# Peptides against a protein of PDB entry 5TUV, part 61

Target 1, 107 residues: chain A of PDB entry 5TUV
Amino acid sequence: KEVIDRLRYLKAEIEDLELKERELDQQKLWLQQSIKNVMDDSINNRFSYVTHEDICNCFNGDTLLAIQAPSGTQLEVPIPEMGQNGQKKYQINLKSHSGPIHVLLIN
Target 2, 107 residues: chain B of PDB entry 5TUV
Amino acid sequence: AQECQNLEVERQRRLERIKQKQSQLQELILQQIAFKNLVQRNRHAEQQASRPPPPNSVIHLPFIIVNTSKKTVIDCSISNDKFEYLFNFDNTFEIHDDIEVLKRMGM

## One batch from the design tools (peptide; aimed at target 1 I79 P80, target 2 I95)

Design b2_p28_8_s2 (made by RFdiffusion4, then SolubleMPNN; from b2_p28_8, 8 letters changed)
Fold by OpenDDE base, seed 5:
Structure b2_p28_8_s2 (fold): chain B 107 residues (1-107), chain C 107 residues (1-107), chain A 28 residues (1-28)
Amino acid sequence: as target 1 above (107 residues)
Amino acid sequence: as target 2 above (107 residues)
Amino acid sequence: SKVLTATLGSSDLSKKLKEINEEIKKNS
């Protein structure tokens, strides 16, 4: 029947899609490793920075904190809730396990 | 008939995931290109200036940018082990990563 | 109280930060 043929077609296509998805997953891993290698290169690492001017050009009229932290640093932001003092809490928590955190105030 | 419908839903789900993964790969490629362009820019700038930039004038990757109003009061506390940083704001803020900054810079 | 989390260097950092920014704005 036509239904049986459709079932066979769909199953075959899904199998092909599974292969394609696995291929993309492998490509992602390869590319991520490539990016890491490029960034970890001694010469590239030496020049992997932005300036105050760069940051100021990207943002206008506000206070800017630049926080440099190692890859893998954990960022936590509680959803703002009314505090005991009648004010909402706006908070950022950072946890680094592999190196120091450096903070710069911009503009 | 019901089995056909189930497989069609599954097929569509997989197609969407594949599309998303393809987009993510393209984004990673652009990130790598942007980083290479940044390194090239900085190398060129330093050779023209015949000196590296002042240490406190640049932000090394990886980093995040916190954007808040000029009127926002910011308090920072550091844990005794210096691995945890707590930032308190009396108003709202936005967080942006280095990838977004490089995009805004046109890298 | 719900806490939003992200990891520096993670491939989904940008997406998570967008979510965080939206939640901060929404709950302002």
Scores: peptide ipSAE 0.712, ipTM 0.914, DockQ to the pose 0.829
OpenDDE base, seeds 1, 2, 3, 4: peptide ipSAE 0.711, 0.707, 0.709, 0.710; ipTM 0.913, 0.910, 0.912, 0.914

Design b2_p28_8_s3 (made by RFdiffusion4, then SolubleMPNN; from b2_p28_8, 8 letters changed)
Fold by OpenDDE base, seed 5:
Structure b2_p28_8_s3 (fold): chain B 107 residues (1-107), chain C 107 residues (1-107), chain A 28 residues (1-28)
Amino acid sequence: as target 1 above (107 residues)
Amino acid sequence: as target 2 above (107 residues)
Amino acid sequence: SKVLTATLGSSDLSQKLKEINEFIKKND
């Protein structure tokens, strides 16, 4: 009887959790859309940038590449393996389908 | 008893997913706030300067930052269609997105 | 060969970049 009662309780709770998870999924969707709308606004888009100073203040002592690319751009990083010259390959592949990629060298 | 155990495992799995999704929602909210703060900062700065910043002095969102040693040799290759970019490094690197940069900036 | 991937603008980009960074560091 105790086991049966526990089963009933757990099943009911799981159903409630399913509803909660779906609610969160919807909230995430709406929030993501809201963010997109804000970023796509003409005025906001005009001012949606950071400066060289901003980047330099965030990182110290290294070479920095700033790569601007459209949303949806695919980033690939293969496992570093030995190259033909016996050196490990450290590589970044970018594939953009919706616009140009712009690269700035900082420091 | 076995069914009870299975449901308890499922219950815990769902609870963890819900917790993760709640955290993700909070991060999205913070991202939106950070972006709005960035826009406000830039608008104010341009008002004070009475002009927009030079085009090559800023990085427009969205972007990523690649951080590597000053000693690292960087090679960039562009595909014939200019949609694919290949970056080769002779040493390790780190990649950071614009969201992290905004966080580091205190936005 | 294994390749780590991420998408700019994706909600999980930050997490994937952390994984990539750790991956690169471990294979140094």
Scores: peptide ipSAE 0.676, ipTM 0.910, DockQ to the pose 0.818
OpenDDE base, seeds 1, 2, 3, 4: peptide ipSAE 0.674, 0.668, 0.672, 0.674; ipTM 0.911, 0.906, 0.907, 0.911

Design b2_p28_8_s4 (made by RFdiffusion4, then SolubleMPNN; from b2_p28_8, 11 letters changed)
Fold by OpenDDE base, seed 5:
Structure b2_p28_8_s4 (fold): chain B 107 residues (1-107), chain C 107 residues (1-107), chain A 28 residues (1-28)
Amino acid sequence: as target 1 above (107 residues)
Amino acid sequence: as target 2 above (107 residues)
Amino acid sequence: KKVLKATLGSSDLSEKLKEINEYIKKND
């Protein structure tokens, strides 16, 4: 009887958790859409940028590439492997589908 | 008994997923706030300067930042498909998104 | 060929980039 009661309890709880998870999924989608709408607003879009100074303040002592690319752009990084000359290959591949990619060098 | 154990494992798995999704939702909220703060900062700055920032001095969202050593040689090429960009590095690099940058900026 | 992948604009981008960074660093 105790085992049966435990099973019943667990099944009921799992059902409730499933509902909660679906609710959170929906909330996430709504929030993502909200963020998109805010970013796509003409006024907000006009001011949606950071400066070279902003970036330099966040990172010290290195070379920085700022790559502006549309949402949905695919980023690929091959696993580093030895090249023909024994040098490891460090590579980034970007594929955009909805707009141009702009690159800025920041030192 | 075995069924009870299986359900307990499933219950725990679902609880963990829910916790993760709740955390992700909170992060999205913070992202939206950070973006709004960025927009407000830039609007105020341009009002004070009575002009927009110089061209090519800002990075528009969305973007990513690639951080690498100053000694790193970087080669960039565009494929026949103009939407594909290839970056080659002779050393290691780090990639950061705009969200992380905004966090580092304290937005 | 093994490739690490991420998508700009995805809610999982930050996490994936962390993984990529760690992977690159560990394989240095």
Scores: peptide ipSAE 0.688, ipTM 0.912, DockQ to the pose 0.782
OpenDDE base, seeds 1, 2, 3, 4: peptide ipSAE 0.684, 0.681, 0.684, 0.684; ipTM 0.911, 0.908, 0.910, 0.911

## One batch from the design tools (peptide; aimed at target 1 V77 P80 M82 Y90)

Design b2_p29_1 (made by RFdiffusion4)
Pose (drawn by RFdiffusion4):
Structure b2_p29_1 (pose): chain A 104 residues (1-83, 87-107), chain B 106 residues (1-49, 51-107), chain P 29 residues (1-29)
Amino acid sequence: KEVIDRLRYLKAEIEDLELKERELDQQKLWLQQSIKNVMDDSINNRFSYVTHEDICNCFNGDTLLAIQAPSGTQLEVPIPEMGQKKYQINLKSHSGPIHVLLIN
Amino acid sequence: AQECQNLEVERQRRLERIKQKQSQLQELILQQIAFKNLVQRNRHAEQQARPPPPNSVIHLPFIIVNTSKKTVIDCSISNDKFEYLFNFDNTFEIHDDIEVLKRMGM
Amino acid sequence: SFFYSSKEVEEELEEEGDEFTGEPFKHTL
């Protein structure tokens, strides 16, 4: 039949696709690890910053609010319901204080 | 028969997912070279100048919140711990450290 | 990386109305 070996063919490709994903899952997991190791060298943390000019060049006009918090800080944004509509940002930081810079 | 329809849908799924994974994989690579160059760029600027800590500098990780000039921004801290509440009377946008690094080149 | 616009969620809520099934946006820095 046309269908029974449309199966054997498809069932012969997905394992190549399955192993490809396993490979891509391993590559991603120790690429992420190599990224973590670079952003926590003490020398590299020293220069891991951006200036006002950089932000202004990438954001034309308006009011800009720069919010800095430690890693793992959770940011929760509810739906713009009505109660006047509510536009809000819920910030939870367990590892430390947050720093807010008003960009001009 | 429906074992044929199930695997064709599953195949495309795996394909569409494996493709997106290869995309975020190179984006992660781009994230590292952008970070390395950003560090190298700041070191070079310090040899021609040190900028003060609370001003003119934003450390990673961070977010950028963009809204209109007529928008009022409120910051509230309550009795509950480890909580921050920002209110806006109008719409806003949130951008990440990764995107700003891309917009500036590397 | 991510990008969030409250205007887009507002337009989707007005377009879908009572059929809106969205959830709060959550992200970890």

Design b2_p29_1_s1 (made by RFdiffusion4, then SolubleMPNN; from b2_p29_1, 9 letters changed)
Fold by OpenDDE base, seed 5:
Structure b2_p29_1_s1 (fold): chain B 107 residues (1-107), chain C 107 residues (1-107), chain A 29 residues (1-29)
Amino acid sequence: as target 1 above (107 residues)
Amino acid sequence: as target 2 above (107 residues)
Amino acid sequence: SFHYSSKEVEEEIEKLGENFKGKPFKYTL
């Protein structure tokens, strides 16, 4: 009897958790759309930038590349493999579908 | 007994997913706030300067930051339309998204 | 947000063994 009651309780709780998970998925979708709408607003878009000073304040001592690309641009970093010359290959692949990519060297 | 244990495992899996989704929602909220703060900062700065920043002095969203040693050799191959980029590094590097940068800026 | 360190990825692969072929890191802007 106790085991059967526990099983019923667990099944009911799992069902409630499924509903909660779906609610969170819907909230995520709504919030993502809200963020998109805010960023796509013409006034907000005009002011959606950082400066070289901002980047330099966040990082120090290294070479910095700032890569600006359209939303939806795909970034891929392959697993480092040993090249034919005996050196590991460190690579970044970028592919845009909607516009050009821009690269800035931050000194 | 075994069925009860299986349901308890499933319950725990769902609870963990819910916790992760709640955390992701909080991050999205913080991203939206950070973006709004960035826009407000830039609007105020341009009002005080009575001019927009020079076009090559700012990095528009979305972007990524790549940092590597000053000794790292970086090669870049670009498609004719600038839609595809291949970066080669002779040493290790790090990548940061714009969201992380905004966090570091205290937005 | 995300942070990628090629060094950390290499160290993790070394710890997991030479036969560990991790998935390439993928991100969409």
Scores: peptide ipSAE 0.530, ipTM 0.893, DockQ to the pose 0.872
OpenDDE base, seeds 1, 2, 3, 4: peptide ipSAE 0.526, 0.521, 0.526, 0.524; ipTM 0.892, 0.890, 0.892, 0.892

Design b2_p29_1_s2 (made by RFdiffusion4, then SolubleMPNN; from b2_p29_1, 12 letters changed)
Fold by OpenDDE base, seed 5:
Structure b2_p29_1_s2 (fold): chain B 107 residues (1-107), chain C 107 residues (1-107), chain A 29 residues (1-29)
Amino acid sequence: as target 1 above (107 residues)
Amino acid sequence: as target 2 above (107 residues)
Amino acid sequence: SFHFNSKEVEELMEKLGENFKGKPFVHTL
């Protein structure tokens, strides 16, 4: 009896959790669309930037590259392989489909 | 007994997924708030200065920041249309997205 | 947020073995 009752309870709880998960999925989609709408607004887009000072305040002591690219740009980082000279190759590949990529050296 | 154990495992899996989704939702909310704060800051700054910032002094969203040692040699290959970039580094690097930068800025 | 440390990823991939060698990290901006 106790096992049967536990099974019934667990099945009911799992059903409730399924509903909760679907609710969260819908909320995520709604919020993502909301963010997109806010960012795509012409006025907000005009002011959607950071400065060199902002970046320098966030990072210290290193070479900093800022890479601006259109939304949807693909970033690829291959696993480092040994080069012909025995040096590991550290690479970043960027591919945009909708516009040019811009690179700034910050420091 | 085994069926009960299987359902308990499934219950735990769903609880973990829900927890992850709740965390992701909270992060999206913070992203939207940070973006709105950024826009407000920039609007106010431009109003006070009575001018927009110079075009090469700002980084528009979306962007990434690459940081590496000052000793790192960086080579860049660019397509004619600037849609594809290949970066080569002779040492390790780190990549940060614009969301992390906004967090570090306290937005 | 997205953070990538090439050193940490390399060390992790070395620990995980060759089954992960050949799959680049991919992210969309």
Scores: peptide ipSAE 0.460, ipTM 0.887, DockQ to the pose 0.753
OpenDDE base, seeds 1, 2, 3, 4: peptide ipSAE 0.278, 0.021, 0.389, 0.165; ipTM 0.865, 0.824, 0.880, 0.841

Design b2_p29_1_s3 (made by RFdiffusion4, then SolubleMPNN; from b2_p29_1, 11 letters changed)
Fold by OpenDDE base, seed 3:
Structure b2_p29_1_s3 (fold): chain B 107 residues (1-107), chain C 107 residues (1-107), chain A 29 residues (1-29)
Amino acid sequence: as target 1 above (107 residues)
Amino acid sequence: as target 2 above (107 residues)
Amino acid sequence: SFHFSSKEVEEEIEKLGENYKGKPFKYTL
């Protein structure tokens, strides 16, 4: 009896959790679309930038590269394998499909 | 007994997924707020300056920041259409996205 | 948010050696 009652309880709770999970999934999709709409708005897009000062305030002491690219641009960092000359490969690969990539040296 | 244990494992798995989804949703909300604050800041700043910033003085979203030692040698190979970039570093580097930058800016 | 450290990856590889099971880091803007 106790096990059967526990099984019934667990099944009912799992159903409730499934509903909650679906609700959260829908909310995420809605919010993602909302963010996209806000960012794609012509006025917001015009003002969607940071300055060199902003970056310098966030980071200091090192060489800083700012890489601006279209949404959907793919970035990959391979595992640092040994190169032909015995040097480890520290690499960043970027691939855009919708527009050019722009690089700025901040400092 | 075994069925009960299996359902308890499933229940816990669902609870953890829900927790993760709730956290991700909150992060998206913060991202949207940060973006709106950024836009508002920039609009106000440009109104006060009575002009937009120079094109090369700002970094438009979306972007990433790469930071590395000032001693790091950086080589860059660029496709003719500027859709593909290969960066080679002779030392380690760090990458930060625009979301992290906005957080660090206090947006 | 996203933060990647090449140094941390390298240190982990050095620590784990052949037991390192890391994958290439991928990010989409």
Scores: peptide ipSAE 0.533, ipTM 0.892, DockQ to the pose 0.892
OpenDDE base, seeds 1, 2, 4, 5: peptide ipSAE 0.233, 0.495, 0.096, 0.222; ipTM 0.844, 0.886, 0.838, 0.842; seeds 1, 5 fail the geometry check

Design b2_p29_1_s4 (made by RFdiffusion4, then SolubleMPNN; from b2_p29_1, 11 letters changed)
Fold by OpenDDE base, seed 1:
Structure b2_p29_1_s4 (fold): chain B 107 residues (1-107), chain C 107 residues (1-107), chain A 29 residues (1-29)
Amino acid sequence: as target 1 above (107 residues)
Amino acid sequence: as target 2 above (107 residues)
Amino acid sequence: SFHYSSAEVEKLMEELGENFKGKPFKYTL
């Protein structure tokens, strides 16, 4: 009897959790669309930038490359494996489909 | 008994997924706020300066920041269509997205 | 947010073994 009651309770709770999970999924989609709309706004787009100073304040001591690319640009980083010459391959691959990629060295 | 245990495991799994989704939703909210703050900052700054920043002095979203040692040799190969970029490093690097940068900026 | 460290990934792949080697990290801007 106790086990049966526990089973019924757990099944009901799982159903409630499924509903909650779907709700969160929908909220995520809504918010993602909201963010897109805000970023695609002409005024917001015009002012959607950071400065060299901003970057320098966030990082120090190293070489900094800023890579600006269109939304949807694909970034791929292969696992650092030994190359044919015995040197590990540290690589970044970028593929844009909609516009140019801009690279800036930040000092 | 075994069915009860299986459902308890499933329940816990769903609870953890829900927690993760809630965290992701919160992150998206913060991203939207950060972006709006960035736009507001830049609008105000340009109004005060009565001019836009020089084109090469700013980094437009979306972007990534690559951080590597000053000793790292960086080679960049560009495809014929100029939409594909291959960066080669002789040492380790880090990549940070624009969202992380905005966080570090306190936006 | 996204942070990638090549060193950390390399270490992780070494720990995980051959089954994970060769799978590139992918991100979309």
Scores: peptide ipSAE 0.499, ipTM 0.889, DockQ to the pose 0.784
OpenDDE base, seeds 2, 3, 4, 5: peptide ipSAE 0.147, 0.165, 0.045, 0.360; ipTM 0.841, 0.842, 0.833, 0.877; seed 2 fails the geometry check

Design b2_p29_2_s1 (made by RFdiffusion4, then SolubleMPNN; its pose is not in this set)
Fold by OpenDDE base, seed 4:
Structure b2_p29_2_s1 (fold): chain B 107 residues (1-107), chain C 107 residues (1-107), chain A 29 residues (1-29)
Amino acid sequence: as target 1 above (107 residues)
Amino acid sequence: as target 2 above (107 residues)
Amino acid sequence: SLLESAREASKKYKEALEEAKKKEKELEE
């Protein structure tokens, strides 16, 4: 009897959790759409930028490359392997399909 | 008894997923707030300056930041249409997305 | 997206570096 009652309770709770999970999924979708709408707004798009100072303040002392690329640009970072000269290869490959890539050297 | 245990495991699994989804949702909210704050800051700054910043002085979203030592040598190969980039580094680097940058900026 | 690819690439790269360092230490011991 106790086991049966526990089973009923657990099944009911799991069902409630499923509903909660679906609710969260819906909220995520709505929020994602909201973010997209905000970012696609002409005014917001015009002002959606950071300055060199902003970047420098985040990464003091290092060489910084700022890479501006269209959405959908593919970035590949191969696993470092030994090159022909015995040096490890540290590489970044970028491939855009919708527009040019712009690179800025910050420092 | 075994069925009860199985359901308890499932319950726990669902609870963890819900927790993860809640965390992800919170991150999205923070991203939206950060973006809105960025836009507001830039609008105010341009109003005060009575002009937009020079085009090459700002980095528009979406972007990524590559961080490496000041001693790192960087070689870049660019396609004619600027759709493909190959970066070669003689040392390690770090990659950061624009969201992380906004977080570091305190937006 | 660029952000997603960057995040994934960064993660994989970092993991690869850590693994490489670990292997290097093991070979030196």
Scores: peptide ipSAE 0.411, ipTM 0.861, DockQ to the pose 0.790
OpenDDE base, seeds 1, 2, 3, 5: peptide ipSAE 0.397, 0.395, 0.385, 0.366; ipTM 0.870, 0.866, 0.867, 0.857

Design b2_p29_2_s2 (made by RFdiffusion4, then SolubleMPNN; failed a check: too like the target's own chain; its pose is not in this set)
Amino acid sequence: SLLESARKAREKYKEDLEKLKKKEEELLK

Design b2_p29_2_s3 (made by RFdiffusion4, then SolubleMPNN; its pose is not in this set)
Fold by OpenDDE base, seed 1:
Structure b2_p29_2_s3 (fold): chain B 107 residues (1-107), chain C 107 residues (1-107), chain A 29 residues (1-29)
Amino acid sequence: as target 1 above (107 residues)
Amino acid sequence: as target 2 above (107 residues)
Amino acid sequence: SLLESAREAQERYKKALEELKKKLEELLK
C-alpha cells in the first residue's frame, strides 16, 4: 500500500512537471520572438554594432577576426583531425544564404 | 519497487531539465537587456559626435569573434559573391559570439 | 541562427581539443 501510494504520488508529480516544462518552452519561444522583434526594429538595427575598441577591450594579446554575417548563416567548425600532410586541420566554414559575409581584422 | 525507482529517476531528470530551461530563460532576458543597452550607448555616442562612425570602424550584429595566437597563420578562401568563406588555421583558435562580447563589455 | 551555431561550434571544438590533449598526455606517459 505504501508503494502504491508512492507510485501514485510520483505519477502525479511527473504530470505537473510536464506541464511546467511546456510552459517554459512557450516562454522561451516568446522571448526569442521578442528579441528578434527588438533587433529587427529599424532604429535598433541602425545602432546594433560594436566598435574595434570594444572588441580590443574584451580581448588582449591575440589576433582577433570579426566575422559579420546575416542571421541564419551556416557555421561549421570541424573537429580537428589529422590532415594529409600530417597537420591537424583547424577550419571554419561559413555559408550565407541571404547576404555577404564581412571579415575584419581587429589586431 | 522497481517501477517506483524508475519514476524517481525520471522525476529527477525532469527537474534538472526544468532547472536548465529556467537558466536559459534568464540568459535570454539578459541578452535582450544587453542589446538594448548597446543601442542606447551607440545612439548617445552618435548624438554627441553629431555623426555616425565610419563604416569600417564598427562591427554590426550578428557577428562572431575568432581569437587565435599572433603566431597563427590564417588562410582564407572567399567565394566571388562573398557568401562562402573557408578559414584555415595552423593552430588552435577560440570562437566567441556577439552575446559573450556584450557581456564582457558590461552591457 | 549565427549566434546559436557559434555557441555550439565553440563547445564542440573545445571538447575536441580537450580530448586530444588528454590523449596526447596519456601517450607521453
Scores: peptide ipSAE 0.322, ipTM 0.867, DockQ to the pose 0.814
OpenDDE base, seeds 2, 3, 4, 5: peptide ipSAE 0.173, 0.290, 0.189, 0.313; ipTM 0.836, 0.862, 0.842, 0.866

Design b2_p29_2_s4 (made by RFdiffusion4, then SolubleMPNN; failed a check: too like the target's own chain; its pose is not in this set)
Amino acid sequence: SLLESAREARKRYEKALEELKKLEEELLE

Design b2_p29_3 (made by RFdiffusion4)
Pose (drawn by RFdiffusion4):
Structure b2_p29_3 (pose): chain A 104 residues (1-83, 87-107), chain B 106 residues (1-49, 51-107), chain P 29 residues (1-29)
Amino acid sequence: KEVIDRLRYLKAEIEDLELKERELDQQKLWLQQSIKNVMDDSINNRFSYVTHEDICNCFNGDTLLAIQAPSGTQLEVPIPEMGQKKYQINLKSHSGPIHVLLIN
Amino acid sequence: AQECQNLEVERQRRLERIKQKQSQLQELILQQIAFKNLVQRNRHAEQQARPPPPNSVIHLPFIIVNTSKKTVIDCSISNDKFEYLFNFDNTFEIHDDIEVLKRMGM
Amino acid sequence: SLAFKASLDFVSPIPFYSSEEVEEELEEE
């Protein structure tokens, strides 16, 4: 039949696709780990910052609010329902205080 | 027969997913070289100048909140701990540290 | 209910968020 070896063929490709994903899952997990190791060198943390000019060059006009918080800080944004509509940001930081810079 | 329809749908799924994973994989690489160059760029600027901490500097990680000039922004802290509430009377946009690093080059 | 949730992490990037796009989707529904 045309269908029974449309199976054997498809069932012969997915393992190549399955191993490819396993490989891609391993590559991503220790690429992320290498990224964590670089952003927590004490020397590299010292220069891991951006200036006002940089932000202004990438955001034309308007009011800009820069919010800085430690890693793992959770940011929750509810739906713009009505109650006047509500546009809000819920910020939860357990590892430390947050720093807010008003960009001009 | 439906064991044929199930694997064709599953195949495309795996394909569409394996493709997106290869995309975020190079984005992660781009994230590291952008971070390395950003650090190298700041070191070079410090040899021609040190900028003060609370001003003119934003440490990673961070977010950028963009809204209209006529938009009022309120900041509320309550009795509950580890909570921050920002209110806007109008729409806004949130951008990440990764995107701004891309917009600036590297 | 939540329209967006993320964590500030250097390894796990936050996708772009616009409240105006969520408002237009609610109007279409």

Design b2_p29_3_s1 (made by RFdiffusion4, then SolubleMPNN; from b2_p29_3, 16 letters changed)
Fold by OpenDDE base, seed 2:
Structure b2_p29_3_s1 (fold): chain B 107 residues (1-107), chain C 107 residues (1-107), chain A 29 residues (1-29)
Amino acid sequence: as target 1 above (107 residues)
Amino acid sequence: as target 2 above (107 residues)
Amino acid sequence: QLAYSGTLDLTNPLKPFNSKEVEEKLEKE
């Protein structure tokens, strides 16, 4: 029956897709490790920065904060809530685990 | 028939996930290239200038950019452990990571 | 409750965040 054949085909295809997905997951892990290795290289690390000009060229008309922190630093933004003065609280919470956070006002 | 439909849905779900993962891999590849280009640019620039940039004139990776209105009041507090930072804004803000910045820079 | 969360990880890009958009979405829910 056509339906039975279609079911068999779909099941087989889904199995193939599962394998493909796992392959992609592995490729991602390898690529991520490659990126880490490249970035952890002493020479690359020395030159892994952008300038104020670079940032200014990317954004216009705003106050810009550059926040540099160690890899793995956690970023949280709470849902805005009303403050004591009726002002909504817009917040960014950063938690570092391995080093200091450095903040620069760009403009 | 219903089983066939269910498998069709599952098939489509997996196809979409695979597509997303493929796109994500491509982004990581581009990110790695962008980083290498950044390093090359900076290395060349410092060679030409015969000196590194001032420490506070550059933003080292990883970083985020927070942009907000020029009228926004920004307060920053640091926890006792010095690893937690709280930023308070009296208005809305946007967050962009370093990867997006590199893209905007054309790296 | 958090409107946005993530980790500063070069191998795991953060989604762009706009607090205004998030706030508007939350108000509509």
Scores: peptide ipSAE 0.513, ipTM 0.905, DockQ to the pose 0.855
OpenDDE base, seeds 1, 3, 4, 5: peptide ipSAE 0.507, 0.510, 0.361, 0.512; ipTM 0.906, 0.906, 0.893, 0.907; seed 4 fails the geometry check

